# Peptides against a protein of PDB entry 9GMZ, part 296

Target 1, 343 residues: chain A of PDB entry 9GMZ
Amino acid sequence: TGFPLELLTRPATERLAYFENYTVAHPRLKEVYEILMRTIAEPAGASFIFVYGASGVGKTTLRLRVEQKLTELALPKLESDRARVPVVGIEAIAPESRYFNWKEYYTRALITLEEPLIDHKFDYGVRGISRDNFGKINVESKVVAPALRRALENALIHRHPDVFFVDEAQHFGKVASGYKLQDQLDCLKSLANMTGILHCLLGTYELLTFRNLSGQLSRRSVDIHFRRYCADSPEDVQAFKSVLLTFQQHLPLAETPNLVDHWEYFYERTLGCIGTLKDWLKRVLSDALDREATTITLKDLQKRALSVAQCQKMFKEIQEGERQLSETEADVQNLRSALGLGA

## One batch from the design tools (peptide; made by RFdiffusion4, then SolubleMPNN)

Design b2_p28_2_s3
Fold by OpenDDE base, seed 4:
Structure b2_p28_2_s3 (fold): chain B 343 residues (1-343), chain A 28 residues (1-28)
Amino acid sequence: as target 1 above (343 residues)
Amino acid sequence: DAWRQRQAERARRFAERVAETPFETSLR
């Protein structure tokens, strides 16, 4: 079924919001979602989950959908366990100073962890952390990073989320001169170990650097590769076309645009990344709604497409990440063969 | 109970968010 036809009589803001909030459960998203949900339910002693893939593949969408599902599943239990938060999700921010700001990270994590509707007063054991009259956490500027860490550790232990999500986690790799990337990993590992909370880091292929730096972390981590659709795979091409078909049915326009006939152009400008595709269509939809247009055209698409230069840059980054993973898979296969376990 | 009212409001807001954020399979 397409979009609710009633949207055609609604304001442009509601029509746009519908599409923004709409998620296509495409095969790769569904696969990764199922793996991630199973891993969260049965971590088998893992302390970390790494979800890596191309920028714009849909990692943030995956996170948000898992957060929604975990929250839904926890709702019946929250009546008996008033202290519990089912899931915490934050986005790591690229530091302005080229050094990851742990103080900001801990502050954001604390703010996100303590939902305003949680009535259970929690003493963080840290002066300068309070709840306002609206139940939001306020962290005074005087609170230092080590104190915020202790507050977060205590809060995570007390609230006991099933998982702690960090989106754009490649930003942990942004270290100033004189700092080691290993120290960042050790900090994260320590936080996970001290709290007993499963951490899920979502990010670009730059997360592979984290995986390779710590054999100890790798031993306690589950890796999930969120692959893009590849044009050299007939199955992936068909899946990509099916996504275009679904999006064209869910664009709240009076006339259904033919996106599928332009699949090669969509692939060229998204590299098989569905998040990039959705963001593109969102921009085009916004323009169409502003013009009160009945449909979108190829010309409308071209106006909001990524440039060829941007696509070429993104593709090089993808190819390097895919190469590194392929080499790792080959190394595993070589190890298995050397051990006599077969291919 | 103010707690129950807040939880009811939390559940309501969640239901609204879920309704506003459909997750549909493209393989239909």
Scores: peptide ipSAE 0.021, ipTM 0.559, DockQ to the pose 0.104
Fold by OpenDDE base, seed 5:
Parts: sequence; structure tokens; C-alpha cells
Structure b2_p28_2_s3 (fold): chain B 343 residues (1-343), chain A 28 residues (1-28)
Amino acid sequence: as target 1 above (343 residues)
Amino acid sequence: DAWRQRQAERARRFAERVAETPFETSLR
């Protein structure tokens, strides 16, 4: 099954939009999706879920898929409970300064939670929070972060989402001192505890620092590792080639490009990260559509590839994250062995 | 109802755009 052939007669914008919105359900994505969905359904007293993995592994795709599924599952219940929001998802912004902007975080969370079309307009009792003529939340500059937090707590309690997603959550860790990072984690923990809402933080391996800072947070968190495909695993190589074949079939071009024959080059420039692969192919597709090209060539791929230097930097970050996890797994095995529990 | 319709439509459009990667047969 490939792309709809009718797309070949459509504008370049529609052809590109098709590919942008296309998702490959590859094994690692399916595995992490199933674990995450089960954990959201049965958190077993957890207040946090940490989803960590390489940049470009597909964490945002995972989040969006879960948000859509939770929304779909909630639709019948939302007929009777019109105040409920099934899921809320935001992206954490990289701080321009050495300090995370909590005011901006709370504002974005409130705006996202309070969609214009939510029935039952809630008055948060905070002066300077209003709705415009379109029902969009407006927050005046005079509103202070503690007031926005109280408004968000009340909103989360009232709307009662099954989970609160924060994508790019490693940006919470970009603070000038370890003490400030602990304060931020305590702030997030307090928000989760006060609202009773499960928080899911998605990010890079920098999220492992959060797990290590608070032994209390780690005891109330579930960790999910979103692994890349590894070239030393025959199964992972086969899965990666299968993803290339699927993308090859879903590029809306007149002539199907042979991506699979170049799998080693794709692996070299993506490190087994499917999000990185998809973003690369989007750029190449955009260029091909702009030229009204019938196919994609190796030269087109090379033009939009990440540089070797970029790949080397990304690979070092991956290796450090994978090392930290491997050490943790070894520590568990050593503990089991020391307890006389067979490995 | 327009929110629910938008959410339902988003869910539908997404389901239509998710394809399973064929693992078994394609590298024969």
C-alpha cells in the first residue's frame, strides 16, 4: 500500500502535507506506545512517566499518537461530561535565559487546556485572565506566576485529563545550578500531587538527570526508554530497512525512489532515529516538489543530509545516554545476583 | 460539539495516516 496516486495531480503543498502527516508504525514506536498507554491506564500510584531517548527518535510522534488515541477513547464519555479534557500536551520551550520561564509554561498550559470550544467556561478567579471574542484565553502581563499556577491547578482539577504531556522536557534541566533543578522538579511534583494528574515528561537522555536527583521522584515515576535502531542488531537493521521501504512507498512522487539500497547511508546520517529520517526525507521531498522532479536521487539526499559533524555530536549524546542506562541495568543484575536471585 | 467534532476528525485523520511497517515479507 502506497500513497494515494491522486496526489500526483495535486499541488506540491498537498503532496508535502501528506508525507508530513504520514506515520510509520515501526516496532520501537509500537512497543513504547503500548507501554505508555498501559501505564496511563494503570499508573499504579505513579505521578510521573519519563519517556527518554535520542533526539529525533520519534517522541513527538509518540505523544501525538497517544493524545489522539486518548481523545478517541474519551469521546463517548465526553458526551455526558462536557467539562472534561481527555488529554493535554505542551512543548517545553528552551529558556532564552539561564532560568526556566514558569510564567510562560503556565500560560501555554492554560491556553492549551482551555481550548475556545470547550463547553462550560470556567472562571479561574484570577484577575487578568480573560477570554477573547473567539473564546481563546488571554493572560495579561500583570498576572504573576503563582496566580497562573493556581489557575492551572484549578483548570487541571476541573478538566481532569488522563495525562499531562510535556514534550522537550529536558529544557527544565537547563538551569544554572543543580539546586534550581531540584526546585523545578519539586514544583512539577507538587503540581502533579495537588491536581492528581499524571504527568508524562518526554525528552532526550538529559531527563535521566531528573531521575537521579530525587529518590522520591524515582519511586513515583515510570521510566520508558525509547531506543533507536542499532546497526549491530540484525533485527534492528531489518526493522530500519522496512521503515525505509515504507517511506519509499509513501513519498508522493511519480517514480518510487530506491531508498532501501542506500540503507547504510541513511543509517549513518540518522543513527537509527526514525524522526531524523522522516525530517530528512521531508526536506528532500520539498526540494523535489519545488523542482517538479519525478523522483529523489542520491544527490538530493546528500544535499539535505546532516553533516558528519552533526551526526558525531548526536552520536556522542546517544552513547552517553545508552551508557548511563546500561550501567543501571548492570546494577540491577548485580543486585539480583548479590541477593541470590538468579539472573 | 465543534470541539468534539474537531477531535474526532483529528483522530480519524491520524488513524488513516498510520501505516504498519511490513516486517515479514518485503526483504525477500
Scores: peptide ipSAE 0.024, ipTM 0.500, DockQ to the pose 0.028
Fold by OpenDDE base, seed 2:
Structure b2_p28_2_s3 (fold): chain B 343 residues (1-343), chain A 28 residues (1-28)
Amino acid sequence: as target 1 above (343 residues)
Amino acid sequence: DAWRQRQAERARRFAERVAETPFETSLR
């Protein structure tokens, strides 16, 4: 089934919002979603989940869908336990300096945990943390990072989420030295241990460097690789074409554009990343709606495509990440061979 | 309704041509 036909008579803002909120349940997203949901339900003593993959593969979409599902599953219990928050999601901020801004991280996490609609307000025991008239948390500039950490630990314990999501988690790795990177890992590990809350770090392949620094985290982490679609796989090409077909049906336009016949061009400019594809189509749809166009043309697509230079840069970053994973697989094979277990 | 039927028919013709199965449109 395509988009609701009634949208064709609706304002451009509503038509665009429909497409923005629309999520294609493509095979890789569904697979990673199922693995992630299962791992959250049965962490088996894991304290961390690492979800890594290309920029624009759809990690944020994955997070939001898991957050939605965990919230839906918790609703019956939330009626009786009004202090509980089922899930917490934050985006890590890129450091402006050689140091990760933990104060900002803790502040944003506290603000996210304290939804205005939560009836059970507790005292953080930290002077300079208050609530406004709407119940939103306000943190004064005088509050130091160690105090904010204690407040976050208390909040996580009291709210008891099933998982704490950190999107763009590669930003923890953007530090001046490997020693400081280990300190960041130890800080996160300590937060997970002190609260008993499962942490899920979502990021680019730069997250692998962060994951590999701690052999201790490796023992208490689950790894999930969110792969892009690869043009060298017939199955992946078929899945990518099916995604294009689905998007054709869900663009709220009077005439269905032929995206599938241009699949190679879409692949060239997205590298098989469905998030990148969706963002591109969103931009093109916005332009088409502004012109009151009946359809999207190849020329409209070309105007909003990523440049070849942007695609080349993104592809190099992907290739380096995929190489690191393939080396890990080769290292496993080498280890197995060295142990006499065979390949 | 007529548009949905046309889209379904286009999807069907595409699937027949390329042996592709449409996936679910939304994770619920």
Scores: peptide ipSAE 0.009, ipTM 0.323, DockQ to the pose 0.234
Fold by OpenDDE base, seed 3:
Structure b2_p28_2_s3 (fold): chain B 343 residues (1-343), chain A 28 residues (1-28)
Amino acid sequence: as target 1 above (343 residues)
Amino acid sequence: DAWRQRQAERARRFAERVAETPFETSLR
């Protein structure tokens, strides 16, 4: 089924919003979603979930869909437990300096967790943290990181989310020294242990460097690889073409564009990353709607495509991440063989 | 009830942040 045909008579803003809100349930997204939902339901003593994959693979879409589902599942229980927040999701900020800003992290986490509409307010036990007249959290500049941490610990315990999501979590790894990176891992581990809240870190393959530095986190973590579609796999190519077919059916234009016939060009400029594809199509759709165009042309696609230089850079980063994972798999096999465990 | 209205508004704001489109498995 395509887009609702009534959208063709609606304003450009509504037509664009339809496509922005549309999500293709492609095979890799579905697979990772099912693994993540099962892991959240049954963490089996894990304190961390790591979801890693290429930039633009669709990790934010995955997070939002899981947040939606967890909220829907919690709604009946929220009638009796008015203090509960079913899920918390934040995005980690890239540090402006060679140091991660924990004060900012804790502040953003508190603001997100303590939404204005929550009925049960509590005292954080920290001076300089309050709610305004609209119920929004206000943190005074004088509040120090250790106090914000205690407030967040208390809030997480009180609100008891099923999971705490951190998107762009590779930014935890962007520190000047390996020693400080270990301290950051220990800090996150301590927060998860003190609160009993499962943490899910989503990020690029740079997250692997962060993940591999703590042998202790490895024992208490579940790893989920969100793979891109690979052109060397016939199944992946077919899945990618199916995504293009679905998107062309859901572009609210008078004439359905033929995206599938250009699949190689779409693959070249997205590297098999569906998030990158969707963002490209959004830009092109916006331009088409602004011109009151009936369809999308190849020329329209070319105007909004990533440059070859951008794609080459992104591809090198992907190849390095995929290589590191392949080496890790080989190391596990070598270890098993050395232990006399059949490969 | 004022509580149900707040929960409906909370759900609406969440739905605005989260794509309301059903997770349509393109693989029928």
Scores: peptide ipSAE 0.013, ipTM 0.393, DockQ to the pose 0.088

Design b2_p28_2_s4
Fold by OpenDDE base, seed 2:
Structure b2_p28_2_s4 (fold): chain B 343 residues (1-343), chain A 28 residues (1-28)
Amino acid sequence: as target 1 above (343 residues)
Amino acid sequence: SAWRAAQEARRRRFAEMVAETPFETSLR
């Protein structure tokens, strides 16, 4: 089924909002969603989940879908447990300095945990944390990072989310030295252990460098690789074409554009990343709606495509990440061979 | 009561968060 035909009579803003809110349930997203939901339900003593993949593969979409589902599942229980928050999701901020801003991280996490609609005023036991008349948390500038950490620990224990999501988690790895990176991992590990809350870190392949620094985290983490579609796999090409077919049916335009016939061009400019594809189509749809166009043309696509230079840069970053994963598989095989476990 | 209004507002916000994302699985 395509978009609701009634959208053709609606304002451009409503048409664009429809497409923005629309999510294609593509095979890789479904697979990773199922693995992630299962792991959250049955963490088997894991304290961390690492979800890594290319920029624009759809990690944020995955997070939002899991947050939605966990919220839906918790709704019946939230009537009796007023303190509970089913899920917490934040985005890690890129450090302005060689050091990660833990104060900002803890503040954002507290603000997200303490949505204005939570009736239960929790005393954080920290001076300089207050709620305004709208229930929004205010953190005074004088509050130091260790105090904010304690407040967050107490809030996480009290709110007891099923998972704490950190998107763009590679930003934890953007530090000046390997020692500081280990200290940050130990800090996150301590937070997860002290609260008993499962942490899910979503990020680019740069997150692998962060993960590999702690042989202790590897024992307490589950890894989920969110793969892009690869042009060398017939199944992946077919899945990518099916995504294009679905998107063309859900573009709220009078004439259905033929995206599928241009699949190679879409692949060239997205590297098989569905988030990148959606963002591209959103920009093109916006331009088409602004012109009151009946359809999208190849020329409209070309105007909003990523440059070849941008795609080449993104592809190098993907290849390096995929290489690091393949080396890990080879290292396992070498380890097995060295242990006398046959290949 | 102000409490019932706040609980209803929370329920509406959570319901809106659940409603906003049409997950159409149209892989034909």
Scores: peptide ipSAE 0.015, ipTM 0.390, DockQ to the pose 0.102
Fold by OpenDDE base, seed 3:
Structure b2_p28_2_s4 (fold): chain B 343 residues (1-343), chain A 28 residues (1-28)
Amino acid sequence: as target 1 above (343 residues)
Amino acid sequence: SAWRAAQEARRRRFAEMVAETPFETSLR
C-alpha cells in the first residue's frame, strides 16, 4: 500500500512530514533491530552494545525505532512507576579541543534523562543542580565534572532505563592520545557498572578503533555490524531496489516517480546507505512540493545529489571500516585454527 | 521472586514482539 491519497489535498508541510516520519522496513534494519532488541532484553552480563556502520546507513533511525518500542512496552508500567524513564538517548558531540568535554556530556545526559514532564522530583545530592518552574534541569557553571557524574549515576539508578543510547559515539575516540582514550573507556565502563544500566554506543567505523583499545570492554560488549547494501551481492541489490520501490510508493506526489529504473544512479550516490537515500529523497521532495510539481524527475534528483567527490570520500571511509572488520574476522579464524578448533 | 517474574514476562513480550515483526516487510 502506498501513501494515503488524502495527502494530495493537504498542505506541502503535511506531505513532507508524512515522508519524513515514514520508515522503510528494509532487511538490514529489521535484522539489526531484532538483534538489538534481543540484546537489550537479554544482555547476558554485557554492559555495552556497539552498533557500528557507515555514515548514513540508518543508525539514528534504528535508535529512534528502538526508543519508540521500548517506550510503548513501558507505558503500562509508567502509570505505577512515575520515576521510571524507559529509555534515554543522547548524541555525543565532537570535541572542540583535543580533549573530550565530560562536563558537557554529563550535563546533556542529565537534561535528557530529566524530562520536564516527569512529576517525580529527585534530589541529585549536588549543589548547583536545580529544576526551574517548568521542571527543566538547570546546571550552574560552578558544578564540576565529578559532581555531575555522581548526579548522573544517581539519576540513572533512580530512573532505571532499559538502555542508555549514545549516538555519534565515535566522537569519544577523537582525543589527543591513546592513554586518554583508555581513560575515557574506563570512565564509561565505570558509569555502566556503577549504575547497572546497559549502554549502547552507535557510531561510524571509527568506533571500532575505540572498541579495540579496551580488551576489558571486549569481554562485556556485544558487537552489532549495521552493514550497507553491496552491489556485488545480488540479494543486496534486490533489497536496495525493493527499498526504492517502497519509497516510490510513499512519496506523496500526484504521479508516482520511477525510482527503480534509476537504481544504479541511486546506488552510486548513496553507496547502499538507506539513510543517505532517504535524506536525498526528502530534499528532492521538498523542492518538488515548493514548485507544486506533480512528480520527481531525474533532473530534480541530480540537483540534490551528493557530488562524486563526496561519494568517493565516503566510500574510502567505508572501505577502510569493512577492511578492518574483515581482518578481525580472519584473525579470529586464525586464532581458532591455531588453538586446534575447527574453523 | 516478583523481579524474576517481571524479567520472564519481559522476555516473553520481547520474544512475541520479535516474532511480530513490527516492520511490514513488503518482501512479498
Scores: peptide ipSAE 0.019, ipTM 0.531, DockQ to the pose 0.077
Fold by OpenDDE base, seed 1:
Structure b2_p28_2_s4 (fold): chain B 343 residues (1-343), chain A 28 residues (1-28)
Amino acid sequence: as target 1 above (343 residues)
Amino acid sequence: SAWRAAQEARRRRFAEMVAETPFETSLR
């Protein structure tokens, strides 16, 4: 089934919003979703979940769908436990400076956790944290990072989310000259241990560096690889074509564009990343709606495509991440063989 | 009470978020 045909009579803003809110349930997204939901339900003593994959693979879409599902599942219990927040999700910001801003992180986490609609005002035990007239958390400039951490720890304990999501978590790796990435991990580990809250870090293949730094974190972490579609796999090519078919059916245009016939060009400019594909189609749809066009042409696609140079750069970053994973798997096999554990 | 209105607004917002995102599995 395609888009609701009534959208063709609706404003361009509603037509675009439909496509923005539409999510294709592609095989890799479904697989990672099922693994992540199971791991959140039964963490088996894990304190961390790492979800890593290419930029634009769809990690943010995965997070939002899990947040939605966890909220839906918690609704019956939230009627009795009014202090509880079922899930918290933030995006880590790239620091303007060379150093990760913990004060900003704690502030954003606290603001997200303590949404205005939460009935029970919690005393954070920290001077300079207040609610405005709209119930929004305000943090005075004088509040120091250690005080914000204590406020966040207390809030996490009181609200008891099933998971705390941090998207774009590779930004924790942007460490000062002379600081170790280990110190950032130890800080996060301490926060998870003090609160008892499961943390899920989503990010690029740069998150693999976190895995290698702490043998103690590796024992308390679950790793989930969100793979792109690969052109060397017939099954992956078929899945990618199926995604294109679905998107062409859900573009709210008078004439259905033929995206599937151009699958190689879409693959070339997305590297098998469905998030990159959706963002591209969204830009092209916006342009088509602004022109009151009946369909999308190849020329419209070309105007909004990533450049070959951008794709080459992104592909090198992906290949390096995939190589590091393959080497780690080989090292584990070599270690097992050296220990006399059969391969 | 302003409290019941806030809880109902939260419930509606979450219900709307659940309803607004068509998750079509097109892979039938």
Scores: peptide ipSAE 0.013, ipTM 0.426, DockQ to the pose 0.086; fails the geometry check
Fold by OpenDDE base, seed 5:
Structure b2_p28_2_s4 (fold): chain B 343 residues (1-343), chain A 28 residues (1-28)
Amino acid sequence: as target 1 above (343 residues)
Amino acid sequence: SAWRAAQEARRRRFAEMVAETPFETSLR
């Protein structure tokens, strides 16, 4: 099934929005989605879930789909428990300074948790936190980070989400010293422990540094690797081609472009990352709609492709992450062998 | 109340988002 044909008569903004909102349920996304949903349902004493993978693999898409599903599952209970928020998701901001801005983090988390539509206004007992006429949380500049943390802890306890998502969580690692990173991780651990709320950190392979820095996190964390598609795997190549086929059917254009015939070029410029592919196609679709074009050409694709230099940089970052994981897997195998458990 | 209308609008928006995003798993 392709896009609704009625979109061809709709404004370019609506056609673009359709494609933006469209998600291909590709095998790796489905696998990670199932693992993540299962882990959220049965965390088995874990306080953290780490979802790591290449930039543009689709982690944000995964988060949004899980948020949607958790909300859907909670809807029947939310009629009786009006205080509950089923899920909270924020994106970590890259610090402008060498230090992570905890005040900003707590503020954003609190604003996201305290949506205007929540009936049960909770007074967090913190001066300088208020709601505007639209029910939006306002935090005065004078409110200090420890007070915002207490407000967030109380909010998380009161709202009791199934999970707290932090996207782009590698930004916690952008600290001037490893010591400050440990303190940040301990701060997050304390927040999870004090609230009893499961935290899911999504990010690049830079999240592996968090695993290595905290032997205490490893005991209370579940790791989920969101892999890219690899060109050396026939199954992965076939899955990638199937994604291209699905996208070409869901581009709201009068003439269906043949993306599949260009699969090698798409692979070269996405490294098997479906989010990168979607973002590329979105840019190309936007350009096509602006020109009132009937289809997408190879020239249109080339105009919006990542440069070879960008792909080479991204590939080096991927290879380093994949290497670190492979070494960890080898260490596990070596440990198992040394324990007499066999390979 | 305006609040009930907003809750109902949110429910509709969520229901629409759930309906509009077919996870077509059809790797056929």
Scores: peptide ipSAE 0.014, ipTM 0.462, DockQ to the pose 0.054

